# Peptides against a protein of PDB entry 3V4O, part 119

Target 1, 234 residues: chain A of PDB entry 3V4O
Amino acid sequence: DQPLAKDKVALLIGNMNYREHPKLKAPLVDVYELTNLLRQLDFKVVSLLDLTEYEMRNAVDEFLLLLDKGVYGLLYYAGHGYENFGNSFMVPVDAPNPYRSENCLCVQNILKLMQEKETGLNVFLLDMCRKRNDYDDTIPILDALKVTANIVFGYATCQGAEAFEIQHSGLANGIFMKFLKDRLLEDKKITVLLDEVAEDMGKCHLTKGKQALEIRSSLSEKRALTDPIQGTEY

## One batch from the design tools (peptide; made by RFdiffusion4, then SolubleMPNN)

Design b2_p20_1_s3 (from b2_p20_1, 9 letters changed)
Fold by OpenDDE base, seed 1:
Structure b2_p20_1_s3 (fold): chain B 234 residues (1-234), chain A 20 residues (1-20)
Amino acid sequence: as target 1 above (234 residues)
Amino acid sequence: DEEKKEEEELLKAGIGLQPR
């Protein structure tokens, strides 16, 4: 049977204008282009830029309210970030210097909450660095994840590495989005799609040996971003 | 053309890249 989504909802966050950290430029373009693509795929897309911690938490809360059984949820983040002990942290624009986990949003916590909604698919596209934050020695105690077999992480870079954007006078994408945007509309299993993106990125001489896409998946079914939304009587 | 090549070399060296 054709896989169906009850609905498809995406939250896109691009943080650029940090108060206490280096400013970025590409998240604006990345979020814009991804928004247009996901809308073509019939996603309900909320796109936000330059969010404070408070605003990010609120955005996530609102996003979660749109999730329900069988809904496809996608979270994209472009900005500063780090990874400690396998946990991914998104850095708000008002984060202090140095920032700690208490100042940031933990992606795994969001995942836990998404699982509680019994979503049909959970996709995380994390376009941020994955380097260890040496200023944060805290080990967050996270709730155990359920075995839902519907989780896909697309990391813009590998563990311990950096994700890059091009310093250009004009508009330019981050490295990850540069390649992702060319394949996002393909009717393929999401993990297969990301694998192809990984191969494309691998051919990029600009970031060879510096950035590589990593896929982490527990997806046990053939699910694609192109999957149709099931009809509702109401 | 030369400018593009120079930019490419700078990018390869990481000078033209901004880490997130």
Scores: peptide ipSAE 0.406, ipTM 0.776, DockQ to the pose 0.545; fails the geometry check
Fold by OpenDDE base, seed 2:
Structure b2_p20_1_s3 (fold): chain B 234 residues (1-234), chain A 20 residues (1-20)
Amino acid sequence: as target 1 above (234 residues)
Amino acid sequence: DEEKKEEEELLKAGIGLQPR
């Protein structure tokens, strides 16, 4: 039987114009292209660029308000980031140098809150570095997650590694989005789709041995981004 | 289209990567 979503909601954040850190360029293009694709998949998409800590937290709060039982939630982030002790941190544009966890948004905390909404699917696409931040020795104590078996992480890179974008004067995607966009509309289980993206990205000459897609999933159902919304005829 | 072509050329050249 075809799984159904009560609704489909996505929050896309692209941070590039950092105040105290190197500026990025690709998040603009990445967010734009992903927005168009997700809208074709009937997602309600909120796309935001260059968010301060305050703005990011507000955006996440608003995103969570749109989630409810059976809703598909997707969070995409492109920007600076780091990973400490298995926790992913998204860096706002106004983060100090060096930044610490208190300056950043913890993805796993967001996941916890999404679980409280009893969502049908939780997808995180984290297009950021996963290197350890040596300037932050804080060990976050996170609440235990519920066993919902509906979580998918698509990391643009493997643990301890960097995610790259093309440094170009013109428009260019990040490496992850370059390959993701070509398959995103496919009617496949999301983990299968990401696995194919991983293989495609693995053929990239520039990032071979430097960046590799990592999939972390507990998804126990054949859920796809193409799943129809309940009560909607297509 | 031209921008995509330039990106491909950069990729082939093995240059123009920036870590996030």
Scores: peptide ipSAE 0.410, ipTM 0.799, DockQ to the pose 0.501; fails the geometry check
Fold by OpenDDE base, seed 5:
Structure b2_p20_1_s3 (fold): chain B 234 residues (1-234), chain A 20 residues (1-20)
Amino acid sequence: as target 1 above (234 residues)
Amino acid sequence: DEEKKEEEELLKAGIGLQPR
């Protein structure tokens, strides 16, 4: 029996044109390509670029409104980010320099809210750095997560490490998306798919020893992005 | 081909990579 999703919804955010931080280039292409792929997988995709803090928060709120019991939710972020104490923070384009947690969106908080929706699957693809932000000593007190066994994190890089994009005048993907896009349509359990991406990325000479994909999963069922959306029962 | 090789070398050296 093939697992079924009530619906499949994705929010893709690519931040590039930072006001107070180095500008990025690849998120545009990354979001574009991922959008196309996820749409082929029958995801309802909202893709946004260069979001301010306010806009990011609104986008997340709207995304959450689309989630419900049994819905597959996917959040992709490409941009500046950091990780403190196991918490991932996405940096809006209008974040100050230095930025702090109060200026950023905590992914784990989003996860908590997604769990409240009783989603069928929660996938986070975080294409950002995971270095500690030394300018932020805030220890976020997060509400305890529920045991939902339906969570998958695909980190573009390891904890404490950087995620890279190619500095090119032309269009180029970030390193993570470069490999992810080639496998995303495969009908495989999402963790298996990401594991294969990790192996592919591991062969990349450009980032060898600098970037490695990390998979964090609590997924007790075989769930794939290719899982069909369940039809009407009657 | 030469340009690609140069780019590859630059990338390997980290010059062509930008952290996010």
Scores: peptide ipSAE 0.401, ipTM 0.789, DockQ to the pose 0.559; fails the geometry check
Fold by OpenDDE base, seed 4:
Structure b2_p20_1_s3 (fold): chain B 234 residues (1-234), chain A 20 residues (1-20)
Amino acid sequence: as target 1 above (234 residues)
Amino acid sequence: DEEKKEEEELLKAGIGLQPR
């Protein structure tokens, strides 16, 4: 009773060279390594770096065009971000300082659009901070989500907390990717896999008490990133 | 393990963390 994916598609975004915000370093490495791993899992991967608001919106639109009934969709984001009222916002490199929701991409809006595609699995790996943005007092009006029972959020950190990368002169992963990459190829339900990553991260002395992985899921089936793609008669 | 040793070395070196 092995679940099958109609197809597997991933969009990876790494923003680091911000114009009006502190520059990051690790997203380059994180996106590169995750790209290689997901390709080993037969994902069709689009990897992009340092996207403006316009470019990010276009990338998401193109990603959505690849989604259809039964398709596994994975969105990974590494960069600046924030969370207001349960809504996650990815910050483009050209965002003003301070940034507001109208300058950013709301992940929950993307999820809504993915649900319309009747995807088989929706995975969000958000390697960004989840602190409240006090400079944004707007509350986005989001449409109600459907009950699809195929959603997994892997947050690099807890609500209201920060996600970190190591300030190293050389190439280094962010904290989340450091541990995720070691388990990503395992044939396990995605929530179980992330739970193991959470335990590994919990042993990290660098971020003890500062960063912890959070899993939010409504996944009623034993779906894994290793699930095979169903054969086509084409 | 090697990972723990690496973390320990980073801590000793005073390597900081940057929030995203």
Scores: peptide ipSAE 0.420, ipTM 0.829, DockQ to the pose 0.842; fails the geometry check

Design b2_p20_1_s4 (from b2_p20_1, 9 letters changed)
Fold by OpenDDE base, seed 4:
Structure b2_p20_1_s4 (fold): chain B 234 residues (1-234), chain A 20 residues (1-20)
Amino acid sequence: as target 1 above (234 residues)
Amino acid sequence: MKEEEEEEKLLEEGIGLQAR
């Protein structure tokens, strides 16, 4: 039987114009293209660019308000980031140099809050680096996650590695989005879809040995981004 | 789409990468 979503909501954040860190270019294009694709999948999409810490926290809060039982929630982030002790941190554009966890948003904290909403599916697409931040020695004490079996992480890169974007005079995607966009509309279990993206990315000679997609999931049902919304006719 | 992909591929041979 086809799984149903009560609703589908996505928050897309692209940070490029950092004040104290190298500027990026591709998040603009990445967010734009992903927005169009997710809208075709009947997601309610909020797309934001160049958010300060305050704005990012507010955006996440507003996103959480749209989540409820059975709702599909998708968070995409393109920008600077890091990973310490298995925790992913998104870096706001006004983050200091060096930044610390207190200046950033922890993805796992967001996941905890999403679980409280009893969502049908939680998808995180993290298009950022996953290198350790040596300037942050904080070990966060996180609340224990529930066993919801509805979580999918798509990391643009593997643990301890970097995620890249193409530097072109014109418009260009990040490496992850370049391959993701070609498959995103496919009617497949999200983990299967991401696995195919991983294979496609693996054929890219530009990032061979430098970037590899990682999937972390606990998904007990065949959930797809193409799943219809309850009460709608397709 | 194929033409765009080919153009992108050709352009990539001389394109630099930036880490995020």
Scores: peptide ipSAE 0.440, ipTM 0.806, DockQ to the pose 0.531; fails the geometry check
Fold by OpenDDE base, seed 1:
Structure b2_p20_1_s4 (fold): chain B 234 residues (1-234), chain A 20 residues (1-20)
Amino acid sequence: as target 1 above (234 residues)
Amino acid sequence: MKEEEEEEKLLEEGIGLQAR
């Protein structure tokens, strides 16, 4: 049987106008383009820019309310970030300098909450750096994840590396989105799609040796962003 | 030159990339 999603919901966050950190530019364009693509795929998309910690937490809470059994959930984040001990942290625009985990949103915590909703698919597209934050030595205690076999991480870069955006006077994407947008509408298993994006990025001489896409997946079934939404039988 | 080509050139020189 063709895989069906009960619904498809995406939360897109682009942080660029940081108060205490270097400003970014590309998240605006990245979120805009991804929004248009996901809407073509019949996702319900909430796109937000320049969120404070409070606003980010609220956005995630609202996103979780839209998730339920069989729903496809996608979280995209573009902005400053870091990775400590395998945990990914998204940095709000009002984060202090230096920021710590308590000031940031842990993606793995969000994943746990998504699993509790019995979602059909959990996709994380993290367009941020994955360098260690040396100013934070706290090891977060996370609850154990369930074995749901429906998780896909698309990291814009590999562990310990940076994710880049193009700094231009005009509109430009981050490096990850530059390649992702060209393939996102393809009817392919999401991990296969991301693998192709990885190959495309690998051919980019601009970021060779500096940025490489990483896929982390436990997805045991064929699931695509193009999967149709199950009709309501009334 | 297309704007994209100019941008690529700038990026090759390391001028046009910003880390997130």
Scores: peptide ipSAE 0.434, ipTM 0.805, DockQ to the pose 0.590; fails the geometry check
Fold by OpenDDE base, seed 2:
Structure b2_p20_1_s4 (fold): chain B 234 residues (1-234), chain A 20 residues (1-20)
Amino acid sequence: as target 1 above (234 residues)
Amino acid sequence: MKEEEEEEKLLEEGIGLQAR
């Protein structure tokens, strides 16, 4: 039986115009292209650029309000980030230098809140670095996650590594989005889709040995981004 | 297809990378 989504909601955040950190360029293009693709997949997409901490927190809160039982939730983030002790932190554009966890949004905390909504699928696409932030010595005490078996993380890079974007005078994607966009519309289990993206990205000579896609999931059902919305006539 | 080929060509020409 084809899995159904009650609804499909995505929040896309692209941070590039940092105040105290190096400027990025690709998140603009990445968010734009991903928005178009997800809309083709009947996602309700909220796309935001250059969010402050306050704005990011508000965006996440609003995103969570759209989630409910059986809803597919997708969070994409492109920008600066780091990972400490398995916790992913998205860096707002107004984050200080150096930034710490209190200045950033913890993805795992968002996941916890998504689980409380009894979502049908939780997808995180984190197009950011996963290097340790040595300036943040906080050991996060995260609440235990529920066993929902509906979680998929697509990390643009492996643990302790960097995620890259192409430096070009013109429009260019980040490395992750460059390959993701080519497969995103495929009717495949999301983990299978990401695995194929990982292979494609692995062929990129520019990032060989520097960036590799990592998939982390507990998805026990064959759920795809192409899954139809319940009650919709196709 | 042409845009993808052009991007790939640009990548082959040694475009710099920026870490996020």
Scores: peptide ipSAE 0.439, ipTM 0.813, DockQ to the pose 0.564; fails the geometry check
Fold by OpenDDE base, seed 5:
Structure b2_p20_1_s4 (fold): chain B 234 residues (1-234), chain A 20 residues (1-20)
Amino acid sequence: as target 1 above (234 residues)
Amino acid sequence: MKEEEEEEKLLEEGIGLQAR
């Protein structure tokens, strides 16, 4: 049987205008382009820019309210971030310098909450750095994840590395989005799609040896972003 | 497509990168 989604919901966050950290430029374009693509795929998309910690937490809460059994959930984040002990942290625009885990949103915590909703698919596209934050030695104690076999992480870069954006007055994307946008509408299993994006990005001479897409998945079924929504004509 | 071509040209010219 063809996989059906009860619904498809995406939260896109692009943080650029940081108060105490270097400003970014590309997240605006990245979020805009991804929004357009996901809407073509019949996702309900909430796209937000320059969120404070409070606003980010609220956005995630609202996103979670839209999730339910069989719903496809996608979270995209473009901004500053870091990874400590396998946990990914998204940095709000009002985060202090240096920031700590208590100032940031833990992606794995969001995943845990998504699992509680019995979602059909959980996709995380993290367009941020994954370097260790040496100013934060906190080891997060997170609840154990369930074995749901419906999780896909697309990291813009590999562990311990940086993710980049193009700095130009004209057209500019993050490196990850530059390649992702070309394939996102393809009717393929999401892990296969991301693997192709990884190969395309690997040909980028600007980031060779500096940035590489990493896919982490526990996906036991063929799921695609193109999967139809239950109750709708396809 | 024109925008993509312009972007590729800029990339070839060695545009700057910013780490996130």
Scores: peptide ipSAE 0.435, ipTM 0.823, DockQ to the pose 0.533; fails the geometry check

Design b2_p20_2_s1 (from b2_p20_2, 16 letters changed)
Fold by OpenDDE base, seed 2:
Structure b2_p20_2_s1 (fold): chain B 234 residues (1-234), chain A 20 residues (1-20)
Amino acid sequence: as target 1 above (234 residues)
Amino acid sequence: SEAERLEEEQKARDSLLQAL
């Protein structure tokens, strides 16, 4: 039997106009493109740009409230970020310079909350740098993700690389979105789809050795973004 | 003021969101 989604909800965040950090351009176009694609997949999409810490936390909280058993959730973030000791942090536009973990949103904490929702599918996509923040010594103690969480985590850059530096090649989209948009509508298991995107990125001379897509998944079922919503005709 | 700045920024964001 084809898997069914109880509902499909997505939160897209693009941070560009940072107050104390370099401004970005790609998130605007990437969020726009992804919004259009997800709407074609019958996702209810909330797209937000240039969020403060307070606004980001509220947006994520509201998104989490929409997650429930059987729901398909997708959270996308494009902007500045960093990774320390295996913990990834999304940087709000009002983050100070230097920023610390208390100024940012911890991805792993969000994933922990997502796993409790028993979603049919939960996709978390990050298009941000994985640069170490030497000004933050915080080592969060995090619980392991549950195997049954049906979470797919995509990290669209190399460790130590800044995503925005690669995006200045004159392309309208960021590199990740450039390849993602070509495949996102395919009726394939989401991990297979993302793996193919990763391969496409690896074949591109622009991204080879500069940007890669890291995929981590606890998905044990053949779930696709194209799966129909329960009670709807497709 | 900071409040006015934040309001203006929010209006700008709202406008962008409506365009999406």
Scores: peptide ipSAE 0.023, ipTM 0.447, DockQ to the pose 0.019
Fold by OpenDDE base, seed 3:
Structure b2_p20_2_s1 (fold): chain B 234 residues (1-234), chain A 20 residues (1-20)
Amino acid sequence: as target 1 above (234 residues)
Amino acid sequence: SEAERLEEEQKARDSLLQAL
């Protein structure tokens, strides 16, 4: 039987206008394009730009409240970030320079909370730098993530590599979104879809050796973003 | 009914999304 979603909800965050860090451009266009695509997939989409720490935490909390048994949840972030000792951090626009872990949102903590929800599918897509923050030597004490079969994690940049923008049709897109948008509407298992995106990035002379997509998943079911919502006939 | 419960739950989710 075809998998069904109880509901489909997505939170998209694009941080560009940082107060104490370099400004970005791609998140604006990327969030806009992803919003339109996910709505075509019958996702309820909340798109937010330039969030402070307080606003980001609230947005994530509200998003988590929407996750429940059988719900498909997608969290997308584009902005500055860093990775220290296996922990990834999303940087709010009001983060100080230098920023530290207490100023940022820890991805692994969010993933832990997502795993507590008996969701049908959880997709977390990060389009941010993964360089180590040398100004933060704190080691967060994080419990090991539970073994689940419904979490898909996509990291759109290599560790130590910086994301860059590509001009397309007068718009500056992030590398990840440039390739993701071409496949996102395909009726395929989400991990297969992302793997194909990764291959496209690897074959393109513009991105080969510069950008890569890391995929982590324990998804054991053929879940797709195109899966119908329960109660809807297709 | 179960249908009514699901509908109300969906409305609650929609409301929360709009509040973001």
Scores: peptide ipSAE 0.015, ipTM 0.450, DockQ to the pose 0.011
Fold by OpenDDE base, seed 1:
Order: C-alpha cells, then sequence, then structure tokens
Structure b2_p20_2_s1 (fold): chain B 234 residues (1-234), chain A 20 residues (1-20)
C-alpha cells in the first residue's frame, strides 16, 4: 500500500547576516529553491531568514504545533553551526562570539519534541558546519530519545569538509542544494533519494574530496516526500 | 543486488543514528 501522510509541514531557516560572525550567502538562494520544491510536493512551508535566537525558538515552537500523528515534518537549516558530543547546534544571527550551547538551538531537542507528536516522518536537512566548538565545554543533558523508525538526518557537509558555493543555472547555490534540487521531486524513499544525492556529489569533480553528504536514518518504511496526503486525490 | 545494498546501507544508517 502507498504510504500516506496526514499532512506535510516544513520549516526552512537560512541564517546569513550574522552580527558577530562571518556572513553567508548561499542560504538565501538555497532556502528559496527548496521552498519552491517542497511546495510542489504539497508541503506547507514556512521559510525564514536571519533569525535571532528568540525568533528561531518561536519558529520551532510554531512548527511543532503543526505536527501531529502521521504528519511529515521537515526541518531545513542553513547557517553556522557546530556539533559537540553528538549534538548538533544551529546558530542564530545574534549569537555572541564565541557562541555557546545556551545561545543556540539543539537539533536533538527538537527531534525529541517531534517524536512526542508521533509524526509519520521526521526529516532533518542540516547544511552547516559540524566542527566541534572548542569554546563550549558544556555537555547538554538531553532526555532520552524515543525509539522510532521514522527519522532521517541529512548532513550536507561532513566534519572536516569545506563549505563553498557554486553557480548553477545563474544562481549561486550551496553544494548540497545544487545536487538535492535535481532529485528532490523524485518518487523514492527519502533515504534512497539522499543516497543518490550523495553519489552525485561524490562523482562530481567540483565537490569530490571537498564536501560529502552524511545520512543517518532509522526509517524502516518506504516513506517518500512525494507520498500523498491522506484524504487527497492525486 | 540493489535490495541487498539498500538493506546494508540502512543498517549502517541505523547504527550511526543510535550512536548519537
Amino acid sequence: as target 1 above (234 residues)
Amino acid sequence: SEAERLEEEQKARDSLLQAL
């Protein structure tokens, strides 16, 4: 049987104009293009740029309110970030220099809250640096995550990989988005789709040895972003 | 086979996720 989504909701965040950190450019175009693609997939998409800590937290809260049993949730983030002890942190534009975990949003915390909603699918696409933040010695005490078989993480860059932009079709995309955009509309299991994106990145001479896509998943069902919404005829 | 490949990849992904 064709898997069904109760609904599809996506929150896209692109942070570029940091107050105390290097400014970025790619998130603008990447968020724009991803928004259009996800809307074609019948996602309800909220796209936001240059969010402060307060605004990011509010956006996530509102996003969570839209989630419920069987809903497909997708969170995309492009901006500065770091990873400490397995926890990924998104950096708001008003974060101090140096930033600490208390200034940032922990992805795993968001995942926990999404799991509580009994969502049908949780997709995280994180286009951010994953290097350790040496200025943050705190170890967040995270509640244990529920064991659910519906989680997909796509890390657009692996640790040690350098982020760079390339021009594609007159637009300056991030590397990840360049390859993702070509496949995102395909009717394939999301992990299969991302695997293909990873392969494309690996075969491209421009990105080989520079960037890689890391995929982590507990998804045991053939869930796709193209899955129809329950009660809707396609 | 492709099916076998996908299964192995999924196992690997599951392992990575659990390591978080």
Scores: peptide ipSAE 0.005, ipTM 0.312, DockQ to the pose 0.024
Fold by OpenDDE base, seed 5:
Structure b2_p20_2_s1 (fold): chain B 234 residues (1-234), chain A 20 residues (1-20)
Amino acid sequence: as target 1 above (234 residues)
Amino acid sequence: SEAERLEEEQKARDSLLQAL
């Protein structure tokens, strides 16, 4: 029996023009490419660039309001970020230097809210650094996801300077998006799809030992981004 | 609706993305 989505909604955020931090370039093209792909998958896509803290919080809140039982949601972020003791933070363009947790959006907090929505599928993709922020003293807040949350979390990160240089080069896809876009339209369980993306990244000489994709999932059902929306024919 | 609100925002962003 074919799984059905009640609806499909996506929020894509790309932060590039930081006020107090190095500017990025890749998020522009990455958000654009991902938008086009998700629309082909019949997602209702909201793509936003260069968001302040206020704008990011509002966008995420509005996105969460669209999540409900049976809905397929996808949240993508590309920009600066950091990780302290398992807590991941997305950095708005107006964040101070140095930034702290109160200036940023906590990924784990958003995931906690997502798990309450009883979504059919919820994908959270991060394309940001996982470097420690020594100026943040936030205590780790790590609650396990609910078994029935149907959340898939993908964290693409880089360790190498070359990957960082790509972020500051001309208009080109980021490394994660380069591999993701090749498989995103495949009719596969999303965790399988992302695992294959991770393998592709691992095999590529450009990314070996420099960038990896971490996948965490509470998905217990066979759900794919290609699953049709309830009431539609495909 | 919330969806309509987001769609309005997207319309503005789409114009920007297409211009770049």
Scores: peptide ipSAE 0.017, ipTM 0.479, DockQ to the pose 0.017

